# Designs tried in a protein design run: peptides against a protein of PDB entry 7UQJ. Part 92

Target 1, 160 residues: chain A of PDB entry 7UQJ
Amino acid sequence: PELYQNFNITPPRGVLFHGPPGTGKTLMARALAASCSSDERKITFFMRKGADILSKWVGEAERQLRLLFEEAKKHQPSIIFFDEIDGLAPVRSSKQEQIHASIVSTLLALMDGMDNRGQVIVIGATNRPDAVDPALRRPGRFDREFYFPLPDVKARFKIL

## One batch from the design tools (peptide; aimed at target 1 S55 W57 V58, target 1 (a further copy) V58)

Design b2_p24_7_s2 (made by RFdiffusion4, then SolubleMPNN; from b2_p24_7, 16 letters changed)
Fold by OpenDDE base, seed 3:
Structure b2_p24_7_s2 (fold): chain B 160 residues (1-160), chain C 160 residues (1-160), chain D 160 residues (1-160), chain A 24 residues (1-24)
Amino acid sequence: as target 1 above (160 residues)
Amino acid sequence: as target 1 above (160 residues)
Amino acid sequence: as target 1 above (160 residues)
Amino acid sequence: KKEEEEREKLQKEIAEKREKALKE
């Protein structure tokens, strides 16, 4: 409630930050977390890299996702930030991507299982929104998208 | 050590964040402070505005700078963030700018006096790096520069 | 409509970002702008500093505000970001603050004159929400507030 | 052009260093 009340928005289950590298997606997720935290109400921020979940926890990625969501729920209000989420939830293209398919299915189930009263926000960041499984971009999941353009080089000098 | 290790860089005595207004310089300094802080190792973040040191502490600016650096050393690991540092340390142009010259000299001495083993980072933010005294941009002072670009209007359009 | 629909919120005429300096208010406004833009729908981002409107346009501040809102309407969907809005719209305290009172009155009228169908968001950022005229914080104006806490060291740790 | 390219390069290095610092 309050985490989302601080946004004054209907609780999104997930927000996709997309845009080129170095566009401030990760910084924004942290700043949102910072901004939604008060002296009275501290938000817990969890950060995971999509590729790290796959590479560090070969065969345990689903368990690590479950634990992450449980911990986020335990420490609510909380933000789960998946950096490089396209590394975790790529578009299902080949028969060999069975591992990715299982992890995506677990993430879908975890996002679908979030009570709308839960004070857990999931933010995914990617440079390639088209590489993210469209199932994650559906209502009740990453149903809000935030484009982070390249600050054009000249604009990359004015907004930074 | 660790504060700088978290940057994976040789301990800069100072980092200049430069770029147009609203480019996230101040946010980045805070986010860096946040990111380098762990449950085990809390970074203390000091923020001062360059113009505020001059205007609020007329005749005490040098003392306030000393106190700031002492407090930062006492609470290390720490970050000192000078917002609008061009207001504190303008280029020495005229004989009437003796006040600015004294303050710059104090800041130079304080930055030069930092032990490389000290866990104090100094971050200066400016919109006008050319208005910052070149003496501050030398090795052992603000010897690293971080350009903060505007998201271009196109990237403002893409960031919008 | 769509800009606000992307937030899934009733179109606020204004949003107040408040919190200590360098908590990411300006970056958040830019990133919200970023995020609400798509390849199909580019938002235009206008940024003004409260003190700059007063100092650069002595005697024309009201006209500059009108032009800003007209330009934002012309380039809708758009965001107007007032950085340091407490510098533009301070609490009316003394008889000598007639200039501030006129500017605040103009800003109130401009915000009240926004059609709810307009695709213009106004974001004010301040470090001192109590220094902002309470009239600006009423429904139909800056009726939504976003607290940008210092990432408290603990909240920095929880945001990390 | 050269100054713009050097600024771009510096910005990239800075972004990469920040990203590293945020990862650590």
Scores: peptide ipSAE 0.000, ipTM 0.313, DockQ to the pose 0.152
OpenDDE base, seeds 1, 2, 4, 5: peptide ipSAE 0.000, 0.000, 0.000, 0.000; ipTM 0.300, 0.219, 0.299, 0.212; seeds 1, 2, 5 fail the geometry check

Design b2_p24_7_s3 (made by RFdiffusion4, then SolubleMPNN; from b2_p24_7, 15 letters changed)
Fold by OpenDDE base, seed 1:
Structure b2_p24_7_s3 (fold): chain B 160 residues (1-160), chain C 160 residues (1-160), chain D 160 residues (1-160), chain A 24 residues (1-24)
Amino acid sequence: as target 1 above (160 residues)
Amino acid sequence: as target 1 above (160 residues)
Amino acid sequence: as target 1 above (160 residues)
Amino acid sequence: AAEREAREALERERAERREAALKE
């Protein structure tokens, strides 16, 4: 409620930040988490890198995801930020390793299982939104998408 | 001159952007490149990822660095941005692969060889400044260092 | 509407970005403008520096503000960013120059006159929110305030 | 956990620097 009241948004289960490298997706996610934190109300910010979950926790990635979502729920209001989420949840293919398929399935279940009254936002950042499993981009998951374009020439004037 | 006039800085050969992941180092570098370009004067922005140069160009990384600096000089005023530069120029150790040592030596030579009157800025971004070879952090190389802290809790409200 | 739909926020007339120098206020305002721009929908970004409006346009600052708001309306969805807005809209004092009072009054009228259905966001950035005329911080003007805390000392260097 | 502790440490260090900068 209040996290979403601060944003004046209907609570999405997940928000996908997509755009070219170095467009500020991670900065924005960090900035959103801090913007929801007051002196009276701290937003807990969890960051995970998609590739790190796969590489560091071979065979335990599903458990680590469950623990992450439980920890986020315990410390609500909270933001779970997946940086490079396309590294965690690549598009399902017949050539894809079973490990990726199980992790994606776990993430889907965790996002579906989020209490919409909970103060947990999931932010996924990617440079390749089309490389993210389409199942994650469905309603009740990463159903809000925000594009981060390159700061173009007109945006130049503001950093001068 | 003018690129440096826009920053009101004496021309460093290199600037090290260091700070936690997702603090906007890459965004800031792009934004600086943008801010220094007017309609009359476009700054050319070259981006390379440290780990990508090592992994994609086994045995040719030195040549690719030379070509990058030549291209940057040709298209001056320009910014060369090395994202995750600690992946390209790790601290020298007796256990370090010869490949890293040669690439670091090439980068040192290229930074030393930059004409200080040239309109080429080198920006290195890292999450681990202490993992960058100290030789790169000497005068005439990455001799300006800029930390990017996490946007803290009050800052985040400002972006929401 | 749609600028605000992208943020899923009720359209504020103005957002005040306040916090220490080099906390990424300007960067964030650019990143917001960028994030609201898709391939199909470009957000026009207008930047003005508070002190520049006073110094460059003696006697015409009011006209320049009117033209800026008209241009922003014409090119909606748009963001008007006032950097160092405390230079434009200092706190009213009996010792304050009449020029500042007239410009502040014009800015108040322009913000009050914004069609709330318009896709124009006004972002003011300041290091000194208490130096901004309280009239600008009232409902229907800069009624949303967002603090940008110091990136800690290492971070200050990274925005330079 | 280590990344969270590092973040909490960074947030504390920033809070301390804000207090220092408010006292200047």
Scores: peptide ipSAE 0.000, ipTM 0.293, DockQ to the pose 0.072
OpenDDE base, seeds 2, 3, 4, 5: peptide ipSAE 0.000, 0.000, 0.000, 0.000; ipTM 0.195, 0.187, 0.221, 0.310; seeds 2, 5 fail the geometry check

Design b2_p24_7_s4 (made by RFdiffusion4, then SolubleMPNN; from b2_p24_7, 17 letters changed)
Fold by OpenDDE base, seed 2:
Structure b2_p24_7_s4 (fold): chain B 160 residues (1-160), chain C 160 residues (1-160), chain D 160 residues (1-160), chain A 24 residues (1-24)
Amino acid sequence: as target 1 above (160 residues)
Amino acid sequence: as target 1 above (160 residues)
Amino acid sequence: as target 1 above (160 residues)
Amino acid sequence: SEEERLQRELEKERAEKRAKALEE
């Protein structure tokens, strides 16, 4: 927050990193965590994978999300990085849609419940931004989107 | 070229990028593909995920690897990036071990069969280098290993 | 080398990595050091922070730069990474300008004094390329510049 | 150097511990 406060950058509650696989979404999230972490003020970096939230925590996913946000709040300043947040997308079964809807609803509530003064940044990374529930992409949630393009060919030559 | 010539660096056939998740392994592979690709000479970048090789192509994985290497050879200069190459590691079932052993054996043969003059670079990325079959880490295969550390606190200060 | 040879890329003596904080400048420098390092031929990676050159070594900075370049030359192939090279820029005091001018002059002389066949790469990273002394950005010094954009749509296409 | 190797191993071990702690 202070670093973001000092930059007059309103830290987004949520940032969506989107772009093709391997475009450095996770790297950027870690680099942001790194850049904001000083010797005096370490940023706690939490990472969860969208598919793991659905698969590992069936029936407890909502609780695990709550615990994650509580822990992130406890360890402020913190970053919560949801990798493959499109993996929270329902697999096409009605039962999975209900589970997904509950998890997404919980995530929405947790993001909405964050105080704007909170030092918790949520970063979602996806290869498929259109597979992310539009509700997550609303103001006050993942309201900033950063495209991680594939290097176009010309672009590639200018790096090494 | 000249600096690399001056470094007497034999381009590895295979490079293992290893390090914790989100350390930029995939980004670096892309950036290497990038830096090498000119307006006159584009590098073709092939990407496969280790888990996808096992899961999507059960019984066809070996053929798909052969086709991948043939296509990479056809489109030289090229990079083959195996993301999550530790995902080629056997899931602990004897049947999966046999499938894994066949796939790894095929990959070994393909890497060994590359002409040293070939303009195909193979990059394997893993979060668990010790889960990569030691045979893949032998000279002439993934004989160069690059650790992508997490930015430890000192390293974070050194990275940004 | 061969892949790099094929790109007709004259390796710069100096490369300026520029872009916003956390864009992976230092990560790229480390990864370049890694990618060039084999079991047979390790690259020695030297890192200095621009602000540290000014602050830690007041009156000895020029000597420390000389020693750094000598050590880098001794441990060829090597990379010298100057992180926050814009931190060598004078803070607006006349006394700091003189100190800065001397340090920059020393760095210029060291970069100019490198044999083109030398296996020392100098990478400067900055968030503010316009704060880097134009003399450092001349041919034979930091003559290649690589923009590390923030993940703005247009900007990322140029890096990966 | 052996120290740099040890430091890389220590960083690796710390990184693996952190990765594991991030997976838990």
Scores: peptide ipSAE 0.000, ipTM 0.211, DockQ to the pose 0.050
OpenDDE base, seeds 1, 3, 4, 5: peptide ipSAE 0.000, 0.000, 0.000, 0.000; ipTM 0.295, 0.231, 0.256, 0.182; seeds 1, 3, 5 fail the geometry check

Design b2_p24_8 (made by RFdiffusion4)
Pose (drawn by RFdiffusion4):
Structure b2_p24_8 (pose): chain A 160 residues (1-160), chain B 160 residues (1-160), chain C 160 residues (1-160), chain P 24 residues (1-24)
Amino acid sequence: as target 1 above (160 residues)
Amino acid sequence: as target 1 above (160 residues)
Amino acid sequence: as target 1 above (160 residues)
Amino acid sequence: PLEYPPLEYADYEELEAEHEAALA
């Protein structure tokens, strides 16, 4: 931590996995979760699939998001993986409902808002990155974007 | 206050920060929140977002807005910051649930009934200005609109 | 009435001020209420909003609307002004609440219950006219309309 | 005195079906 405090830098804490289906996005997230449970320093893994937070009560989806990010603050070494994040956080449109744009606005305020979110890495895997809200694809929330391509010759050889 | 009486004008009590992502809106609100808590006279900063207002009960979201504005009037030199305000106050539509139009109407009424002395300042950052209701964007509610643009060369040099 | 009843032209049951925001609709009702700054028993003015009638309870909103209309009949020549009547009477649909729908179901019955010797006039204002419920715009209701446009050059010169 | 029940989203079952279809 002194190497990041040596400068006035904060580490990148957000990655957006994107690429075609079957290219290794969830596999990489699974390997990262298995590696986080065997290094004997507790990196807590929070798994979230799509719009797992959707509810028929008003304001319960934003409350579940706030609770997920807070429980992430309780244990500092924690990770949040959002599988299929283009279903949870679509581009905010006036035509669609307000539960969607309200979830996106809560996610924006919880990733880079007024309060610091802590040592929480946020990973999102998507097949449709341009269905993710563009305000979510900037440094401070999903700094990096890993493109997982279809494998080339050498990579197919290695996979086989 | 005599300058604002000599000319028959009311000081603006509302600002709408708007601009592209990552251009300085939450940063300015964070710097103003730190400047509210340093000096010999104290300004109280009230931070809000859509999650700690929206409720599942009838008449509880507008009651939370009224409690916010009454509590800010009590601590009279005050700032209220609504982040991602297009999620809290979208454009009113009949094809939406009635809680969003009811929040916009309560907010319009509470802003039209403030102290009328420049005591409670209301600051909102929408990232998208079109999504916010036009009734809130008229002078009398959010008087000033600060456009935080993408920085030009001299500004990029200063930021770097 | 000695003059206007000679010709049998009935006064309107419901007159609707509609237009863009900031066009002076609240000023016209405030100026008509200052024309109620005259002696009593003539042009009693009631200033209500799309809020401060609707409540947590199930009967106080309709009971209060029936009482407002009864006090309007009690002082015979009277005017009821509903500012932001889309807040009190939104479009009834299947995303609509029950308490607003019953407010509309009582306001319609109270406007059809108003007699033909027109001594209570209900003026209502809105910035979005096709967001008020369609039933109040039917004949025998809010049927005469005043459009308040943005000012032209001479009008802006007078305003400045 | 009577009270109204809590508020609910009217299109939740359709959104849950779209969520299951997106995962599939």

Design b2_p24_8_s1 (made by RFdiffusion4, then SolubleMPNN; from b2_p24_8, 11 letters changed)
Fold by OpenDDE base, seed 1:
Structure b2_p24_8_s1 (fold): chain B 160 residues (1-160), chain C 160 residues (1-160), chain D 160 residues (1-160), chain A 24 residues (1-24)
Amino acid sequence: as target 1 above (160 residues)
Amino acid sequence: as target 1 above (160 residues)
Amino acid sequence: as target 1 above (160 residues)
Amino acid sequence: LEYYPPLEYSNFEELKKEAERRLA
């Protein structure tokens, strides 16, 4: 908070972890949560899969997102990790537009509505950053990106 | 054994995983253990934290190291994973020299005393390879190093 | 290959990475591929998502699996990584039985048909090991399991 | 729609420091 206030910079609320599948985006998010947690200050790690929010909570996805953000705020400091966020907020394709648009709009509103003073970080992971709605990648949302390369195939033979 | 024999490579006794925190050093060590384990031949994975060996076992650190290596030998094939090995074997600083020197000397002796035919691999993980006693980084000890880069976005793309 | 040869271990045909989401199963598989590759011997890493094989290749899933295994054999040493393998081979539930049964049967046949001399390792990742068809978890298939614990702050210190 | 390119973190330590700062 203080550093961002000092620079008049809106603290980024979200980080997009992107890169090919299996590059450890999800590990990194957990590792980040774990690394920022101490005995004095445990970070609560919330995890949701983008496709699960659509499929398991048909008709309640927006409510479940709201509850998730409320719970994260209640248990701050918190990390909300969306695995496969491209499954939650795909780039608008013509056929399934309306339901997806509501969920995306809710996620946008929740990210926009996070108080700059809230100790909540949102991390989205995707294998396809271009499949994520560009509205989520704007300042104050997933405005930071972190690429996850494939570990070079060459690196392991040197370990073994 | 067989691969090292086939390539006329002396199996490294130790591998140093180094790189910034949360780069998956230790996930790698575990997956290595898992990948080497079968239903017919389970690899026993021993894990110790360097700082815990110093703090929890005050006055018994050397004995605990010996017991660890004996247990690993008993349950071979085995992997001994030292997390935060720089906490166990810090570069000699003037004030705490004597106790650290004994532990380092014990670890060196245990690594040197591993028969090249023993199915025990030692993996050390550190965020600070330069904080590890250089004596541990010599041939026949942690003689192989694997850098776990911070996934720089750019460096991460190059690793894929 | 090298790890298994080094331990005189018959390389498991398949390794199941299981554990809560975000524990780095997928990172590990890639880091495994990377760790097994040298300048002299590059391991080819093939990655597929279980749900994508079902959804993208409706009616061709079996053919795509065959082609994947053929390509992996052609580019050996190879790792085939199935992310979300529970999406490809769910435990047989009564309603969607027939199409899933064919895909599972094909995957079983492909894993069974891998010559023990083939330098192809199959890694399956799941958040729900009990959602994977038990037939895939038998000897000669995914006969090795590796649990990725949540990096508890404590477990992370134990893994690193 | 002005595509503001997202700020890329150059390394995990920057990400971690920023996460720590946001979580503080």
Scores: peptide ipSAE 0.045, ipTM 0.290, DockQ to the pose 0.050; fails the geometry check
OpenDDE base, seeds 2, 3, 4, 5: peptide ipSAE 0.041, 0.044, 0.035, 0.034; ipTM 0.400, 0.393, 0.400, 0.326; seeds 2, 3, 4, 5 fail the geometry check

Design b2_p24_8_s2 (made by RFdiffusion4, then SolubleMPNN; from b2_p24_8, 12 letters changed)
Fold by OpenDDE base, seed 5:
Order: structure tokens, then C-alpha cells, then sequence
Structure b2_p24_8_s2 (fold): chain B 160 residues (1-160), chain C 160 residues (1-160), chain D 160 residues (1-160), chain A 24 residues (1-24)
């Protein structure tokens, strides 16, 4: 939020964090949320796992996504973080096409329905960017991508 | 490793990172690995998910743990990071007692068989520290615990 | 902060993060701050650029450093992150010796005046560790150093 | 688990239809 205001950058509606597991995608999203949060301007951070949305809410996933985006709009400025978003919106495979298509369509509609001026940022994290439906990676959705490499083993984060 | 050497602290054989999901446990472990790694002294970082060890290697989990610790010893200094370790060594529930008991017993034996002078650190991460077998949380095993709180939204990252 | 308390480690007064630009020094500092901040124990994160302290406060840099350390003490537990600290405390070159000497002397005094029990950590980040005044790198100051190698170049953490 | 009532986005069905058309 403030990060983008300070850069005169239109906040992306969606940001895709991709890279190997445990590269800190989730931590970065939280650190960004915390960094943009002041006492005057608290950022609400919503975290959901892609696989959890599918598994916990079979038949209700669309409704839960709608509720999540509504809650995020109500608590602006806000960040919606989808961990393992490839579990939510896998590239269409024939066997699960209908359920995934409905959830993807719902997520697309929710992202497209966010005004560019909304203080809601959606961050998706994946270990498999190519497993994310290309429709989610288009302009106005997850249109910015950030690669999280393995912290090169040479990065002596001596947390001594 | 070097962290503890620089402090003249006996490196714990095991460190438990616990806290809410997405608090950066895995990133911190990678950051610690990176931190201890120089061009002269590269730390080998092994990452495994607790649930993956159980699910991918049904009946071979013990052997895979042994191989992991042997490989970590061969590539000293090294860090073994178990993400979601509560999935590997859940508190004994009656129904899966035998398989979990054997895996826990193997992990205990592997941790106990590490010389205190070994340059192998084991980091376990969990969102549920109480779901980790108490035997793993004893001295000489995961005897140090680090709470990863939610970055409090109120963490004023005053980027002044 | 909590990391050091849980280890029974005297928190270093200062930690130097060094490595090539874009290696995530600032990100790690923020991630550490976030990871150590709970609802019960909020860490206040102060960020300053070395060059900004010199350029924005010509003749007031010493006073601003004092105020920063006082504010950090008031908001304990806290982290003071100096980005580009080589811009604040360059190795003494003849032409700017007096102004830099006073700022370095002030920073030294502020770091030396922190009680070891203070929950204030100072993190300096630099791309040029050899450009940091050796007096700052002595025990009780930035006495711990962390190399951040190039994240394997694909780690464009485009924090856009 | 706080249940927040859905804000009726009057255009949600139209946005969903447009999204389905884009998936297609």
C-alpha cells in the first residue's frame, strides 16, 4: 500500500511470489504487510492456503473466496495472501476441470472486480508458477511476478 | 553452526521453530543456513516436509531418515530442516501408533547418535508444538525452541 | 531479540549485513524484526539510510542519531536498521574527515552506551564492508558480520 | 471463525461470466 504510493506505482491487484519451497514467500508477504502497517494505518493480513480452500470447503470454495475478498475490502488497507495458489487454481487438467474452473472463474471475477484504487493487494505464492492457470497471470490479476530463489547458500545470514 | 561457534555455545542438536503458519520458520532456517555458509565454509541445507516423509515413503521412512542423517553428516557443516515436523512425529494417537512410534524412535536415535561436536544442526518447524512428541523436545534433541509470532500487524516498521 | 534470549545469547549490539546489492539484506532485517515480534512482544523497526542521515541532516546528523537511539530505547524491544551504513561511516578519507569523524564518533558512543541488557539491536547493511570504519566493527559494536552472497540471480525479489 | 455477510456485488455474476469467457 504505502510502498506503492511512495513509488507512484499503481498497486498491482495481484502479485505472484514463486520459487523453491521455503524461500520465504510467506514471510516476505508478512514482512511486506508489517512494513506497510503503521499505528495510523494498520494493514489487515489475510492468509489462506490454496489446498485448504479446496479441501475444507468442497462446494463452498466460491462463497469462501467471495467472503474473503469482501472482508479484505471491509478492512482496507489489506493483503490477501494465498499460499500454495497452484493448489487453488491448477492449470486445467481434464479430471477436475469443472470444480477448478468454477474456483478460477470466481477468483478471476473477484480480482477483476477490485478497483485499481482499492487498498487490497492479493499475493499468491507457489513453488510451481507453471502450475498456476495462465488466466490468473494476466494483466489486472497476478500481473507481477517475483522469483524467490533459494537464498544462495553463500548468503551468510549469520544470525549470530 | 557458525552461529553457535561464534557464541561459544554448544550447538543444540535440534532447534524447534514454532508459531503460526507463514511466520517465516522455513525462511529463517534457510536464512540461518545461508548465514552460516561462506565461500570457504559452505553449509549444506537439507529440507524435508514431515508429511512427505510419511506419505512418499510408506514403509521406508526410517531408511530415508537414516539416509538423510548420513548425507547430512557426509556434507558437514549441514542443517537438516524438517518443515511441519508435527506431521513426522505426531503425539501418539492410538490408531497410527506403530508406524509413528518407529519413525519417532528412529529420529530420536539419529538425534541422540549425533555427537555434540557434529556440525549438523536439526531444525524442526511446526505450527503446533504441542503436537510434536515430547520425547523429541527433550535435552539433546529439539531442546531449544523459538517462537515465531505472527508479525504483529502493529510492528511499526517505521520506515522513517 | 527473542532469538537471542531463547539461545541464552547476549544479543549483539550491532550486526553487519554485507554482500552484493539486491541480496536481501534489508529484507532479512525486516523478516527478523517480523519473526521476533509477537502480539505480546512487538518489535519496533527503525530504518535509516546512511546517505540520508548525512544528506538530509547536514549539521544535525549527530542529533538525529541520538534521537533515533533514544526512540529505539523508548520502544524496546527494537531494531535499528542502517541501510548503506558505509554512507554513514565511511573509512576516514582526508577530504570529509571532520564530519564523518563526528558522526562515527557519535554512532560509536551510542552503541557503546547501550547496556548489554537493552533490547535494541542495531543492524547495519552495506555492499562494501571494507568501506565501513573498522572502529564500528569492533567488539561491542558491529561485532557480528553476515555475508549476503548474490542470491542466485533469479532472486529478483522485485519488491516493486 | 468470524462469518462476514456477503456484500452483494451487483456485478459479480457479470464479472464471473466475463472471467469464464476469458478462461475459455
Amino acid sequence: as target 1 above (160 residues)
Amino acid sequence: as target 1 above (160 residues)
Amino acid sequence: as target 1 above (160 residues)
Amino acid sequence: KEYYPPLEYSNYDELKKKAEERLA
Scores: peptide ipSAE 0.021, ipTM 0.339, DockQ to the pose 0.029
OpenDDE base, seeds 1, 2, 3, 4: peptide ipSAE 0.006, 0.000, 0.020, 0.005; ipTM 0.203, 0.286, 0.319, 0.264; seed 2 fails the geometry check

Design b2_p24_8_s3 (made by RFdiffusion4, then SolubleMPNN; from b2_p24_8, 10 letters changed)
Fold by OpenDDE base, seed 2:
Structure b2_p24_8_s3 (fold): chain B 160 residues (1-160), chain C 160 residues (1-160), chain D 160 residues (1-160), chain A 24 residues (1-24)
Amino acid sequence: as target 1 above (160 residues)
Amino acid sequence: as target 1 above (160 residues)
Amino acid sequence: as target 1 above (160 residues)
Amino acid sequence: KEYYPPLEYPNFDELKAEAEARLA
């Protein structure tokens, strides 16, 4: 709190977790939600998969995103976790441009429209950070990135 | 629990998680606590930083450790997670010897004094396993070590 | 290995990790693989998604499973991690019976055909343990189950 | 110039502090 206030740093609205599958991105997001929850202040954790938003809600994905952000605001403090966010906002490939562009534009607008005072954190997880639209990785959106490396195999857990 | 009871295996009293920062030591400890918790049997998770025990409780660190272990016993099954345990039990550097030696000796005694039937697991995490007093790494104490390497980015896990 | 040898316990050929999504099932499997790896003895970690085996290899799923187990044996010690194993071996629902039955039967045979001395561990992960064919959950197959609960938001991590 | 946010290793405490700061 104080650190961000003193430095006039707009707290990053979004955090991108990236790294190989099974590196604990989702677990970290849940652990954050759990650890920041107190008896006095429960954090509401919203989880969505990027691919599910596209596939289940053909033509309504924008509305579903808006509803999600509204619901997150209503239940603040909240964490919105987008698993597989690269599935929601793939780099604009020329052929599927319009539908994806609209969803991305909606997500951008929703992230930009979060007042700095909103107790809503957006966490995106991806296995392919380069597959995420660069527009999402700009300041005020997913402006912090955390790499989740594979736990290296050389970990000698000597289970003695 | 039952697995260790049926096999007459003295559950390791202490587990050392070691490896570079950001390798998921704390996350794993939390995940273990969560995974071992059932609706019927909640695990109480106690977290302490080694440096905090030294700095916040100058002259009372031993008492705080005793209280922590007593509280963990009262709330069993429990996990005590010492983050940065190298801060609590640094290798005896000559100049700070007496205070550190007393705290280490107290931790040793507390770990040794855990009856084999106590459902208290002690997890120590460190980025510097060589900075942990070897006395803590002996059988009946932190007798299991789990290395959390940095994923060497070049370690091609050939997912063949 | 040695732990199970000393206790005359047939090492569980399969371990089922079950629990809600993002509870660290995959992370735990990777951590186990990492932990059991030494410089002298690297564990080969094979990861497959159940749904991918069905969808990518229509009509060849059995062959792919056989090849996977053969490759795991060639690269022993190895861990085969089946993520979303309920997708590979759904409870025999009446309508998709034949293809699924064949894949399940192949997996059963492969698990049964693992000599107890084989340094191949099979880990299945599911969000729906009840959706896994009960035949896979029998002794000598996935005969150990580990529940990965959500870090209960109500788990008072009393950070005392 | 494309802004690339800093790649940080997941420090849970930092993440928690940051999460708390944003949730505050």
Scores: peptide ipSAE 0.035, ipTM 0.426, DockQ to the pose 0.047
OpenDDE base, seeds 1, 3, 4, 5: peptide ipSAE 0.037, 0.060, 0.040, 0.038; ipTM 0.434, 0.424, 0.437, 0.405; seeds 1, 3, 4, 5 fail the geometry check

